# Ledger of designs, part 57: peptides against a protein of PDB entry 1IK9

Target 1, 211 residues: chain A of PDB entry 1IK9
Amino acid sequence: MERKISRIHLVSEPSITHFLQVSWEKTLESGFVITLTDGHSAWTGTVSESEISQEADDMAMEKGKYVGELRKALLSGAGPADVYTFNFSKESCYFFFEKNLKDVSFRLGSFNLEKVENPAEVIRELICYCLDTIAENQAKNEHLQKENERLLRDWNDVQGRFEKCVSAKEALETDLYKRFILVLNEKKTKIRSLHNKLLNAAQEREKDIKQ
Target 2, 207 residues: chain A of PDB entry 1IK9 as posed
Amino acid sequence: MERKISRIHLVSEPSITHFLQVSWEKTLESGFVITLTDGHSAWTGTVSESEISQEADDMAMEKGKYVGELRKALLSADVYTFNFSKESAYFFFEKNLKDVSFRLGSFNLEKVENPAEVIRELIAYALDTIAENQAKNEHLQKENERLLRDWNDVQGRFEKAVSAKEALETDLYKRFILVLNEKKTKIRSLHNKLLNAAQEREKDIKQ
Target 3, 195 residues: chain B of PDB entry 1IK9 as posed
Amino acid sequence: MERKISRIHLVSEPSITHFLQVSWEKTLESGFVITLTDGHSAWTGTVSESEISQEADDMAMEKGKYVGELRKALLSVYTFNFSKESAYFFFEKNLKDVSFRLGSFNLEKVENPAEVIRELIAYALDTIAENQAKNEHLQKENERLLRDWNDVQGRFEKAVSAKEALETDLYKRFILVLNEKKTKIRSLHNKLLNA

## One batch from the design tools (peptide; made by RFdiffusion4, then SolubleMPNN)

Design b1_p12_3_s4 (from b1_p12_3, 8 letters changed)
Fold by OpenDDE base, seed 5:
Structure b1_p12_3_s4 (fold): chain B 211 residues (1-211), chain C 211 residues (1-211), chain A 12 residues (1-12)
Amino acid sequence: as target 1 above (211 residues)
Amino acid sequence: as target 1 above (211 residues)
Amino acid sequence: SLLDELSKEDLE
């Protein structure tokens, strides 16, 4: 079972924050339970998949699109943009909501709610769910924080190894070239020496022929 | 202002979850406001710094230790270990709590509460605070998740650069040695050729002298 | 080292 609690404002009582709880199984399309509370009274209604389908048909809207609008209205909270207007009559227990577009407002849905006999139980359960959600989210935050710290350490370790590898590559290249130059210069010097010996031998032979 | 809400069970009503809200400025030692609710009624009391000091003195406990025990009792929730027992009389509005140790139970504190005239307002504000806390924690979770994903990418990038650097170092060393061997072997061959020319010149000169 | 071997004169 999934659940979402949202703050809403009712047109009938704009000074009093209301809470809209929606609960469903896997998908909102399969139907849901709606609960409205003002912190003293509670009202509940059940919406079936068939009612959702009928409302979509009555609106001439594709079911998936209609469910998408329901999800925005009922689960997102009334965002600060007043895109959704909520109405409730405590006398008739009739709940309805409208989508306000720039040029058009239309009724998005309506529900007959029933007054809960023991609202305190519903309110307590709602508060319990909020506290459980807070605890779960705190545990997730602590886990993610520890993972961030681990990833940062791992990054620093690899970065330090990389910098050492770069420096070691440059040092290796420099050292190899220096050693090579030394050995090569020795061989060049030996070649020069042997050439000079050959020249001297040729000069001596030319002197010996000239007697 | 800091705030904590906890679920508690009252000895007088063990079947009904109660909620204990504690609010304070910076430190619990400076005093706090306590609110108890059952989701229908609410009771509030204010505890001053002087009352906390007096209670610590009456218990013959160091103030910081006493405040530490208050923090565990009032803010941690009744952990599953029933270490703290809560009692409340709706008639006298007297709230008290006990710490249960293995061998000793003692009263940790007591408060005179006043019944709130408009409990629905207190309950609505409490639910609002829970929803705000959920939203803040969700935003933190999303931020930490994005940071984890960033750190993981950054780690993969450095790791890939490091592996390339290692491979490039090994390849460089191998290539330099191969090139050095080729050049040095050419110089060695030239040295051998010059030595052979010197030997031949010496042999010819020795023939000319014997002649 | 390989370089030390390469430094030796082959006195052939």
Scores: peptide ipSAE 0.050, ipTM 0.850, DockQ to the pose 0.717
Fold by OpenDDE base, seed 2:
Formats: sequence, structure tokens, C-alpha cells
Structure b1_p12_3_s4 (fold): chain B 211 residues (1-211), chain C 211 residues (1-211), chain A 12 residues (1-12)
Amino acid sequence: as target 1 above (211 residues)
Amino acid sequence: as target 1 above (211 residues)
Amino acid sequence: SLLDELSKEDLE
């Protein structure tokens, strides 16, 4: 079961923050339970998949698009632009919400809610859910933070190894060239020595021919 | 101002989850506001720094240690071991809590609370705080997740550069040796050729002397 | 090392 609690403002009671809890299984399309509270009273209603389908049909809206609007309205609460307006009558227990566009407002849905006999229990459970969600999110944050610290260490380690590899490559090239020059110079010296020996031998032959 | 809400069980009402909100400025030692609610009624009290100091003195406990126990009791709620027991009388509005050790229970503190006239407002504010905390923690989680994904990419990039550097170092060594061998072999061939010329010249001289 | 082998005079 998935759940979302949102703050909403009712048109009838704009000074009193209400809380809208929506609970559903897998998808909002399969139906949901809606709970409204002002922190003293609570009201609950169940909306079926068939009711959602009927509302979409009555609106001549594609079901997936309609459910997308329900999700924005019911799970996000009143966004910063009051795109969704919420209405509730405590007398009739009739809840309805509208989408406000620039030139047009239209009813997005309506639900009959029942007053909860024990609102304190619903409120306690709602607070418990909030506290559980906080604890879960905190544990996730701590885990992600530790993972970030690990990844940063691992990055520093491989970066340091990379820098050492770059330096070692440059040092290797320099060392190999130095050693090669030494060996090559020995061979060049030997070639020069052998040429001088050949020149001397030729000069001696030329002297011996001249008696 | 810092705030913590915890679930507690009262000895007098073990079947009803109560919520203990503690609010303080910077440190719990400077005093705090305590709010208790059952989701229908609420009670609030203020505890001063002087009261905390007096309770520590009355217990013959070092203030920092006492505040450390207060923090564990009041901010963690009933831990899994019921190390802290909470008592509240709705009639007297007297709240007290005990620390339970293996062989000894002792009163850790006591507060007179006042019944809140408008508990719904306190409950709404408490739920608002929970929802704000959830939103903040979710935003932090999303940020940390994106940072983890970035760090992982950065790690993969440097790892790939490191592997390329290792391979390039090995390839450099191999290439340099191949090139050096070619040049040295040319010089060795020249040395051998010059030695052969010297040997031939010596053999010709030996023939000319015998002649 | 390969360089040490390359440094050796071919004896011949």
C-alpha cells in the first residue's frame, strides 16, 4: 500500500490547514482511500476503480490523463499556484476539487466522505506514518551520505593512482632514453675506434709500399 | 529552533500512542518546550535552564550527563528496550519519566503541563512540521542520490583513464625497446663489418710479408 | 634487462 499526506486549504476554511491522506495499492487508478482531517475531526471515503473510470468518462477524458490529474490534485496538495481548489462541507460530508486554468475552472472529482467516529486514532496513525517516513528517509539519507563519502574516497584513490601512473610513464620514457643514449654512445665510440684502427692500418701499408 | 517529535507510550494508557514534541534553542540545556498529545488533547509545558540545572543538582548528576539523559529520554522516545518509562496524569497534568536500569528505576525528570485550549491547532502544526521534515529529507535524498550518480560517473571516468594510462605505459615500453633494438642492431652490424675489414687487412699484410 | 643484453658486445 502506498500513502501520501498533503496539506490542503479548503475554500470554506482557508485559515485552517487540512490534511489530505490518500492511500492506494500500486496505482491510484485501482482506487484509493481518502482521509481528510483538520486535527480534530476526520473524514474518510473510498473511491473505487469503477468510480474513477466513470468520472473519466463523464469528463470525456482519457483514464490515464484523468488519473494523472487526480495524482497532481490529491498527492501534491495545493501547489504554489492554487491550480487545484478543494471544497468540503462538514454538514454534507461532500468533498470536491476543481482544477483552475486561466479561463476555466472545472470539477475534477467529488467524493462523499464519512465522519470518522474516532478521529484521534486516525490522527495518531497519520502522525505515526509521518514519523515512520521521517525515520526511513533519515536512514536513507545517512546511507547515501556514507556511500558518497565512500565514492569520494574511491575516486581520490584512483585519481592518486592515475597521477602516479602518468608520472611513472613520463619517468619511464626519460629513463629508457637515458639508458639507450649510454648504450648507443658506447657503440658509436667503438665504431669510431674501429675506423681509426682502419685508417692507421692503411697509412702503415702506404708507408711500407714507399722503400 | 530545533524540534523533535517522538512516539511514546504512557504507563497509564499503554494502548494509546502519544506524541512527545520537544522544541529547544541550540541546546536542550538552555531549556525546552514540551508538548504531549494523544491526537485529541494536547498539553504543553516549558522547562527552563534553571529547572534543568536544579534537577541535575537534585539528582547529584553532572549537568551535561543529565542533559544527555534528557536527550535520550525525550528525543528518542521509548527505545526498543523501554529504558525510559513515561507517566502522565490528565487530571493533574503531571508528566514524569523514569530511567529503568536492570536493578534500579529512578525518576529522570518531571514537568507540570498545561492543557492546550485548542489542541487541533497544535496537532495541525505538528503534522505540518512532520510534512515539512519529510519534504526537506526527500529533497536531501534526491540531492545525495544525484551526487552519488555524479561521483560514480567521475570514478568510472578516472578509472577508464587510469586503465588507458597503464596500457599506454606498457605499450610505450614495448615500442621504445623495439625502436632501440633496431638502432642498436644497425650499430652492431657496423661494428661487425668494421671488425671484418680489420681482419682482412691483417691477413693481407701477413701475405705481403710472406711474399 | 633487455637494455643490459643490448649493451653486451656481440662476441665474433
Scores: peptide ipSAE 0.049, ipTM 0.850, DockQ to the pose 0.689; fails the geometry check
Fold by OpenDDE base, seed 1:
Structure b1_p12_3_s4 (fold): chain B 211 residues (1-211), chain C 211 residues (1-211), chain A 12 residues (1-12)
Amino acid sequence: as target 1 above (211 residues)
Amino acid sequence: as target 1 above (211 residues)
Amino acid sequence: SLLDELSKEDLE
């Protein structure tokens, strides 16, 4: 089961933060349970897949688009500046919400809620879920932080090895060329010496022919 | 201000999860505000630095050690298996907690709480704080996840560059030696050719003298 | 080294 708790402001009680809990299985389209609380009272309603489909049809909206709007309205935690307005009558237990666009306001959905007999239990469970979510997110944060620190160390290690490899390549090339030049110069000197010996021998033979 | 909310079980109401909120400035030692709620009623007390010091003295415990035990008791969210036992009388508004060790149980601290007139406001604020903490932790998780993915890409990139550098170093050495051998062999061939010419010239001169 | 071998004069 997936769950989202958001803060909402009711048009009837704009000074009192209400909490809207929505719980669903896999997709909001399959239906959901809505719970509203003011921290003292709680109201719950179940919305079926058939009701969602009927509301979409009554709205003349494509179901996927309608569910997309439901998800935005009910799960985003709309503040007073939001495009979504929430209304609830404690007397009728009728909850409805509107989407407010620049030139158009329209009712997006409505639900009959039932007053919870023991709101303290619902509130306690809601707080428990918040605390569980905090603990899970903290554990995930600590894990990700440790992984990031590890990856940063590993990156610095391989970067340092890479820089050493580059320097070692340059040093190798320089050393090999220096050593090669020495050997090559020795061979060039020997070639020059042998050429000079040949020239001298030719000059001596030309002198011996001339007695 | 720092704040921690934990679940506790009261000895008097072990089946009803209570929430213990502790709020403080910088250090728990400087004093704290304790709030207890069952999701319907709330009780609050302020504990001063002087009261903490007095409780430590009455316990015959070093203040830093005592504050360390307070931090463990009040901030860790002790479950029913914990070394800390919580007691609260709704009638007297007296809250006390004990540390239970294998052979020793002792009262660690006690506070007078006051019943909150509007518990719904305290509960709403508590839920708001939980939701804010969730949002902050989610944003941090998303950031850390993106950094983790970046660092992993960067690590793979430099690792790939390092492997290429190693291979390029080996290839460079092999190529340089092959090229050097070719040039040196040409020079060796020239040296051998010049030696042969010198030997032939010497043999011809020896024939001309015998003639 | 290979360079040390290459540095050896061919024995006359």
Scores: peptide ipSAE 0.050, ipTM 0.850, DockQ to the pose 0.617
Fold by OpenDDE base, seed 3:
Structure b1_p12_3_s4 (fold): chain B 211 residues (1-211), chain C 211 residues (1-211), chain A 12 residues (1-12)
Amino acid sequence: as target 1 above (211 residues)
Amino acid sequence: as target 1 above (211 residues)
Amino acid sequence: SLLDELSKEDLE
C-alpha cells in the first residue's frame, strides 16, 4: 500500500491546518482511502475505481487526465499557487475540492466521509507513519552521503593515476628520443670516420702513382 | 531550536504508542521542553539547566555522562533493547524513566508535566514538523542522488581517459621503437657498405704493389 | 634493451 500525507486548509477553517492522508494500492486510479484530520477528530472515506471513472465521465475528462488532477490535488496539498481549494462540512461529512484557474473555477471531486470513532488511533498511526518515513529517509541520506564520499575518493584516485599516466607518456617519449639521438649520433660518427678513411686511402693511392 | 520526536511505550499503557517530543536550544544540557502525547491528550514540561545539573549530582554522575544518558533515553525512544522504560501517571502528571541493565535498574530522571488545554494544536504542530522534516529530507535525498549520478559520470569519463592514456603509452613506445629500428638499420647498412669499400681499396693496393 | 642491441656495432 502507498500512502501520502499532505497539509491542507479548509475554506471553512482557514486558520486551522488539516491533514489529508491518501492511501492506495499500486495506482490511485484503482481507488483510494482518504482520511482527514484536524489533530482532534478524524474522518475517513473510501473511493472506488468506479467512482473515479464516473467522476471523470461526469466532468467529460479523460480518466488518465482526471487521475492526474486528483494526484495533484490530493497528494500535493494546496500547492503554493492555491490552485486547489478544499471544503469540508463537519455536519454533513461532505468533502469537496475545486480547481481554481484564472477564469474558471470548477469542482474537481467530492466524497462523503465518515467520522472515525477513535480518532486518537488514526492520529497515532499517522504520526508513526511520519516517523517511519523520517527514519527511512535519514537512512537513505546517510547511505547516499557515504556513496558520494566513496565516489569522490575513487574519482580523485583515478584522476591522480591519469595525470601520472599523461606525465609518464611525455617523459617516455622524451627519454626514447634522447636515447635514439645518442645511438644515431654514434652511427653518424662511424659513417663520417669510414668516409674519411676512404678519402685518405684514395689520396695515398694518387701519391703512390706519382715515383 | 532543535527538536526530536520519538515513539515510546508507557509501562501503564503498553498497547498505546505515545510520542515524546523534546525541544532545546543548541544543547540538551542547557535545558529542554518535553511534550508527551497519545494522539488525543498532550502534556508538556520544561526542564532547566539547573534541574539537569541537580539530577546529575543526585545520581553522583558526571554532567556530560548524564546528559548523554538523557539524550539516549529521550531522543532515541525505547531502543530495540528496551534499555529505557517510561512511566507516566495521567493523574499526577508525573513522568519518569528508568535505565534497565542486566543486574541494575535505576531511575534516570523524572519530570512534572502539565496537561495542555488545546492538545489538537500541539498535535497539528507535531504533524507539521514531521511533514516539513520529510520534505527537507526528500530534497536532500534528491540532491545527493543527482550528485551521485554526476560523480559516477565524472568517474567513468576519467577512467575511460585513463585507459586510453595507458593504451596510447604502450602504442607510442611500440611505434617509436619500430621507427628507430628502420632509421638505425639504414645507418648500419651504410656502415657495412663503407667497410666493404675500404676492404676493396686495401685489396686493390696489395695487387698494385705485387704488380 | 632493444636500444642496447641496436647500439651494438655489427663488427661484421
Scores: peptide ipSAE 0.046, ipTM 0.850, DockQ to the pose 0.704

Design b1_p12_4_s1 (from b1_p12_4, 5 letters changed)
Fold by OpenDDE base, seed 2:
Structure b1_p12_4_s1 (fold): chain B 211 residues (1-211), chain C 211 residues (1-211), chain A 12 residues (1-12)
Amino acid sequence: as target 1 above (211 residues)
Amino acid sequence: as target 1 above (211 residues)
Amino acid sequence: SLFEEELNWEPP
């Protein structure tokens, strides 16, 4: 079961924050349980997959698009743009909500809710769920923080090894060239010496022929 | 102002989860506001720095140690080890809690609470705080997740550059040695050729003298 | 190594 709690403002009670709890299995399109509370009283209703399909058909809206609008309305609360307006009558237990666009407002859905006999239990369970969610999110934050610290260490270690490898490559090239130049210069010196010995031997022969 | 909400069980109502809200400025030792609720009624009291100091003195406990025990008792709820037992009388509005150790139980603190006239407002504010905390923790989680993904990419990029640098160092060494051997072998061949020319010239001179 | 032998090579 998935759950989302949001805060909403009712047109009838704009000064009193209400809480909208939506609970569903896997997908909102399969139906959901909706609970409304003012922190003193609670009202709950069940919306079936058939009701969602009927509302989509009545609106001439594709079911997936309609469910997408329900998700935005019911799971996000009133977004900062007041795109969704919520209404509830405590007398009739009738809950309805509208989508407000610039030039058009329309009812998105309506639900009959039942007043909960023990609202304190529903409110306690709602607070428990909030506290559980806080604890789970804190544990995720601590895990992600530890992983960030690990990844940063691992990055610094590889970066330091890479910098050492670059420097060692340049040093290797420089050292190899220095060693090679020394050996090549020895061989060049030997070639020059042997060439001079050949020239001297030829000059001595030319002197011996000239008696 | 800092705040913590925890769930507790009262000895008098062990089947009903109560919520303990503690609010303080900077440090718990400077005093705090305590709120108890069962999801229907609420009770609030203020504990001053002087009361905390007096309780520490009455217990013959160092203030910092006493505040450390208060923090464990009031901010963590009853830990899974039932180390802290909570009591509340709705009749007297007297709240007290005990620390239970293996061979010793002692009262850690006691507070007079006042029944809140509008518990729904306190409960709504408590739920709002929970929802705000959830939203803040979700935003932190999303930030940490994006940072983890960045750090992992950066690590993979540096690791791949490092591996290429290692391979390029080995390839450089191998290529430099191959090129050097070619040049060195040319010089060796020239030395051998010059040496053979010297030997032949000496042999020809020795023939001319014998002739 | 073959390279060290080649570095230390002297003509006969």
Scores: peptide ipSAE 0.030, ipTM 0.845, DockQ to the pose 0.537
Fold by OpenDDE base, seed 1:
Structure b1_p12_4_s1 (fold): chain B 211 residues (1-211), chain C 211 residues (1-211), chain A 12 residues (1-12)
Amino acid sequence: as target 1 above (211 residues)
Amino acid sequence: as target 1 above (211 residues)
Amino acid sequence: SLFEEELNWEPP
């Protein structure tokens, strides 16, 4: 089961932070459980896939688009831009929310909730879920941090090997050329010496013919 | 201000998860605020540095060791090994906790709390803190994950450059030796040809002298 | 090394 808890402000009680919990299986489209609390009282309702489909039809909205709006409203809370307005009557247990656009607000959905007899149990379970989520996220953060530090070390090690390989390649090229030039110059000197010996032998033979 | 919320079980109410909030400035040694809630009622007390020092003295425990035990008890909750036992009287608002060792339990500390008049405010603020902590930790997780993926790409890129550098070094050595051998063999052939010409010229001169 | 042998190569 997936779960999201969000802070919301009710139009009737804007000074009292309420918490909206939504729980669902796989997708919000298949239905969800909604729980509202003010830290003293709690209210819960189940919304079926058929109710979601009916609300989409009543709004003349495509179901996927409607579920997308439900997801934004119910799982994001009142985003920083007052895009969604939440209303709840404690007397009727009627919860509804509106999407506020520039020139038009419209009711996005409405649910009948039931007052929970033991709100303290719901509140304790909600706090437990928050604490479990914190612990899991902290463990994940510590793991990712250690992995980042490992990857950074591994990167530095390979970078240092790469720089040594570049320098070793340049040094090898320079050394091989130096050695090659030495050998080549020796062979060039021997060729020049042999040519001079041939020229001298030819000059001596021309002298011997001229007696 | 630093803050930690933990689940605890009270000896009197082992079936009801309680939440222990501890808030402090810089170090737990300088004093802290303790808040207890069952999701319906809340109790708060302030513990001063002087009270912590007095409790350490009354226990004949070194202050740093005592603060270390307070930190383990109050910030870790009842760790999985029942090392700490928490007691609270709702009637007296007296909170105390014991450390359970193999053959001895001892009272680690005791605090007088006061019942909060509006527990819903404390509970709402506690849930808000949990939700803020979840949001911060999620943002940190997403950042660390993106950084991890970046570091892995950077490592793969340098590793691939390093492997290419190793291969290029081996190829350079092989190519330079091949080119050297070609030039050297050309010079060897020229030296051999010049020696043969010198030998022939010497043999012709010896024939001309015998004539 | 083969390179040192080639360095010291003299024509007979």
Scores: peptide ipSAE 0.032, ipTM 0.845, DockQ to the pose 0.602
Fold by OpenDDE base, seed 4:
Structure b1_p12_4_s1 (fold): chain B 211 residues (1-211), chain C 211 residues (1-211), chain A 12 residues (1-12)
Amino acid sequence: as target 1 above (211 residues)
Amino acid sequence: as target 1 above (211 residues)
Amino acid sequence: SLFEEELNWEPP
């Protein structure tokens, strides 16, 4: 079972933060349980896949698009854009919500809820779920932080090896060129010496021919 | 203000999860606000720095050690070790907790609480804090995940550059040696040719002297 | 190495 808790404001009670819990199996399309609380009272309703399909048909909306709107309305916590308005009658237990566009508001969905006999149990379970989620997310954060620190060490180690490789390549090139220039200069000197000896021998032979 | 919410079990109501909220400024030693709730009723008390000091003195415990025990009792959520037992009288609003060691249990602290007139507001604010903490931790997780993915890419990039540097160093050494051997062989061939010309010139001169 | 022998080569 997946669960999402969001804070909402009811149009009827805009000064009192309400909490909207939605619970579902694998996908919101297969149906969900909606729970509303004000921290004192709680109301719950089960919405079936058939009701979701009927609401989509009544809206002339494709089911996947409708479920996408339900997800934005019910799970996202109405973000600061106030695109969704929530209405609830405690007397009729009728919950409905509207999507507000620039020039048009339209009803997106409506659900009959039932007042929970023991709201304290629902509230305690909701707080327990929040605390479990906090603990799981903290453990995930600590794991990701340790992994970041590992990856940063591994990066620094490879970077240091890379810099040593670059420096060693430049040093190797410089050393090889220096050694080769020395050896080439020795061979050039020997060639010059042998060439001069040949010139001298030719000059001596020309002197010996001239008695 | 720092805050921690933990789930606890009261010895008087072991079947009903209670929530212990502790709020403090910078350090628990400077005093704290304790709030207890069962999801229907709430009780709050303010504990001063002087009360913490007096409780430490009465226990003959060093204040820093005592605050360390308070932190473990009140903030850690009594982990599965059940080292701390919590007691509360709804009638007297007296809250006390004990540390259970193998052979001895002792009272660690005691606080007078007051019943909150509007428990729904305290419960809503507590749920809001849990939802804020979830949102903050989720944003932190998403950030750390993106940073992990960045560090992993950066590591792969440096690793690939390092491997290219190693291969380029080996290739450079091999290419330089090949080029230098070719040039040296040309110079050696020229030296051998000049030396043979000198030997031939000397042999011709020796023939000319013997004629 | 063959390379060091080539570097240290002196003409006969």
Scores: peptide ipSAE 0.075, ipTM 0.848, DockQ to the pose 0.541; fails the geometry check
Fold by OpenDDE base, seed 3:
Structure b1_p12_4_s1 (fold): chain B 211 residues (1-211), chain C 211 residues (1-211), chain A 12 residues (1-12)
Amino acid sequence: as target 1 above (211 residues)
Amino acid sequence: as target 1 above (211 residues)
Amino acid sequence: SLFEEELNWEPP
């Protein structure tokens, strides 16, 4: 089961933060359980896949698009744009929400809730879920931090090896050219020596013919 | 102000999860506010730096060591070792906790609490803090994940450059040796040719003298 | 190596 808790403000009680919990299996489209609390009382309702489909049809909206609006309204709470307005009657246990679009508001959905007999249990379970989620996220943060530190070390190590390889390539090229020049110069010197001996031998023959 | 919420079980109510909130300025040693809730009622007390010092002295414990035990007891909740046992009287509003060491338990500390008149406000504020902490940790997780992905790309890029540099070094060495051998062979051929010309010239002179 | 032999080459 997936779960999301958000804070909302009711139009009837704008000074009191309420908490809206939604729980579902795999997809919100398959239906969900909605729980509302003010920290003293709690109210719960179950919304079926058929009710979601019917609301989408009544609105002349494609089901996936409607579920996308439900997800924004019910899982994000009142976003910074105040795009969704929440209403609840404690007497009728009727919850409804509106989408505010420019100068027009329209009803997006409605749910009949039931007052929970033991709200303290719901509140405790909600706090437990929050604490578990905090612990899981902290463990993930610590893991990701250790991975970042590892990756940074590994990057520095390979960067240092790369720089050494570049320098070693340049040094190799320079050294090989120096060695080659030395050997080549020895061979050039021997060629010059042999050439001079040949010239001298030719000059001596020309002298011997001239007796 | 720093804050920690933990779940605890009271000896008097072992089936009901309670929540222990501790809030403090900079260090727990300077004093703190303790809040206990069961999701219906709440109780609060303030513990001063002087009370912490007095409890440390009464226990014949160094203050920093005592605060270290307070931190383990009050901020971690019942750890997996059940090292700390929590007791609360709803009638006297007296909270105390014990440390379990092998076959011996001893009182670690005690606090007089007061019943909160509006527990719903305390519970709402506690849930708000949990939701804020979740959001902050989620944002941190997303940031660390993006950094990990960046560091991994950067590592792969430099690793690929390093491997290319290694291969380029080996190729350079091989290519330079091949080029050097070709040039040396030309010089060797020229040396051999000049040497043979010198030998032939010497043989011709020896024939001319016999002539 | 062949290169070391070539480095040490003397004319006959």
Scores: peptide ipSAE 0.053, ipTM 0.847, DockQ to the pose 0.569

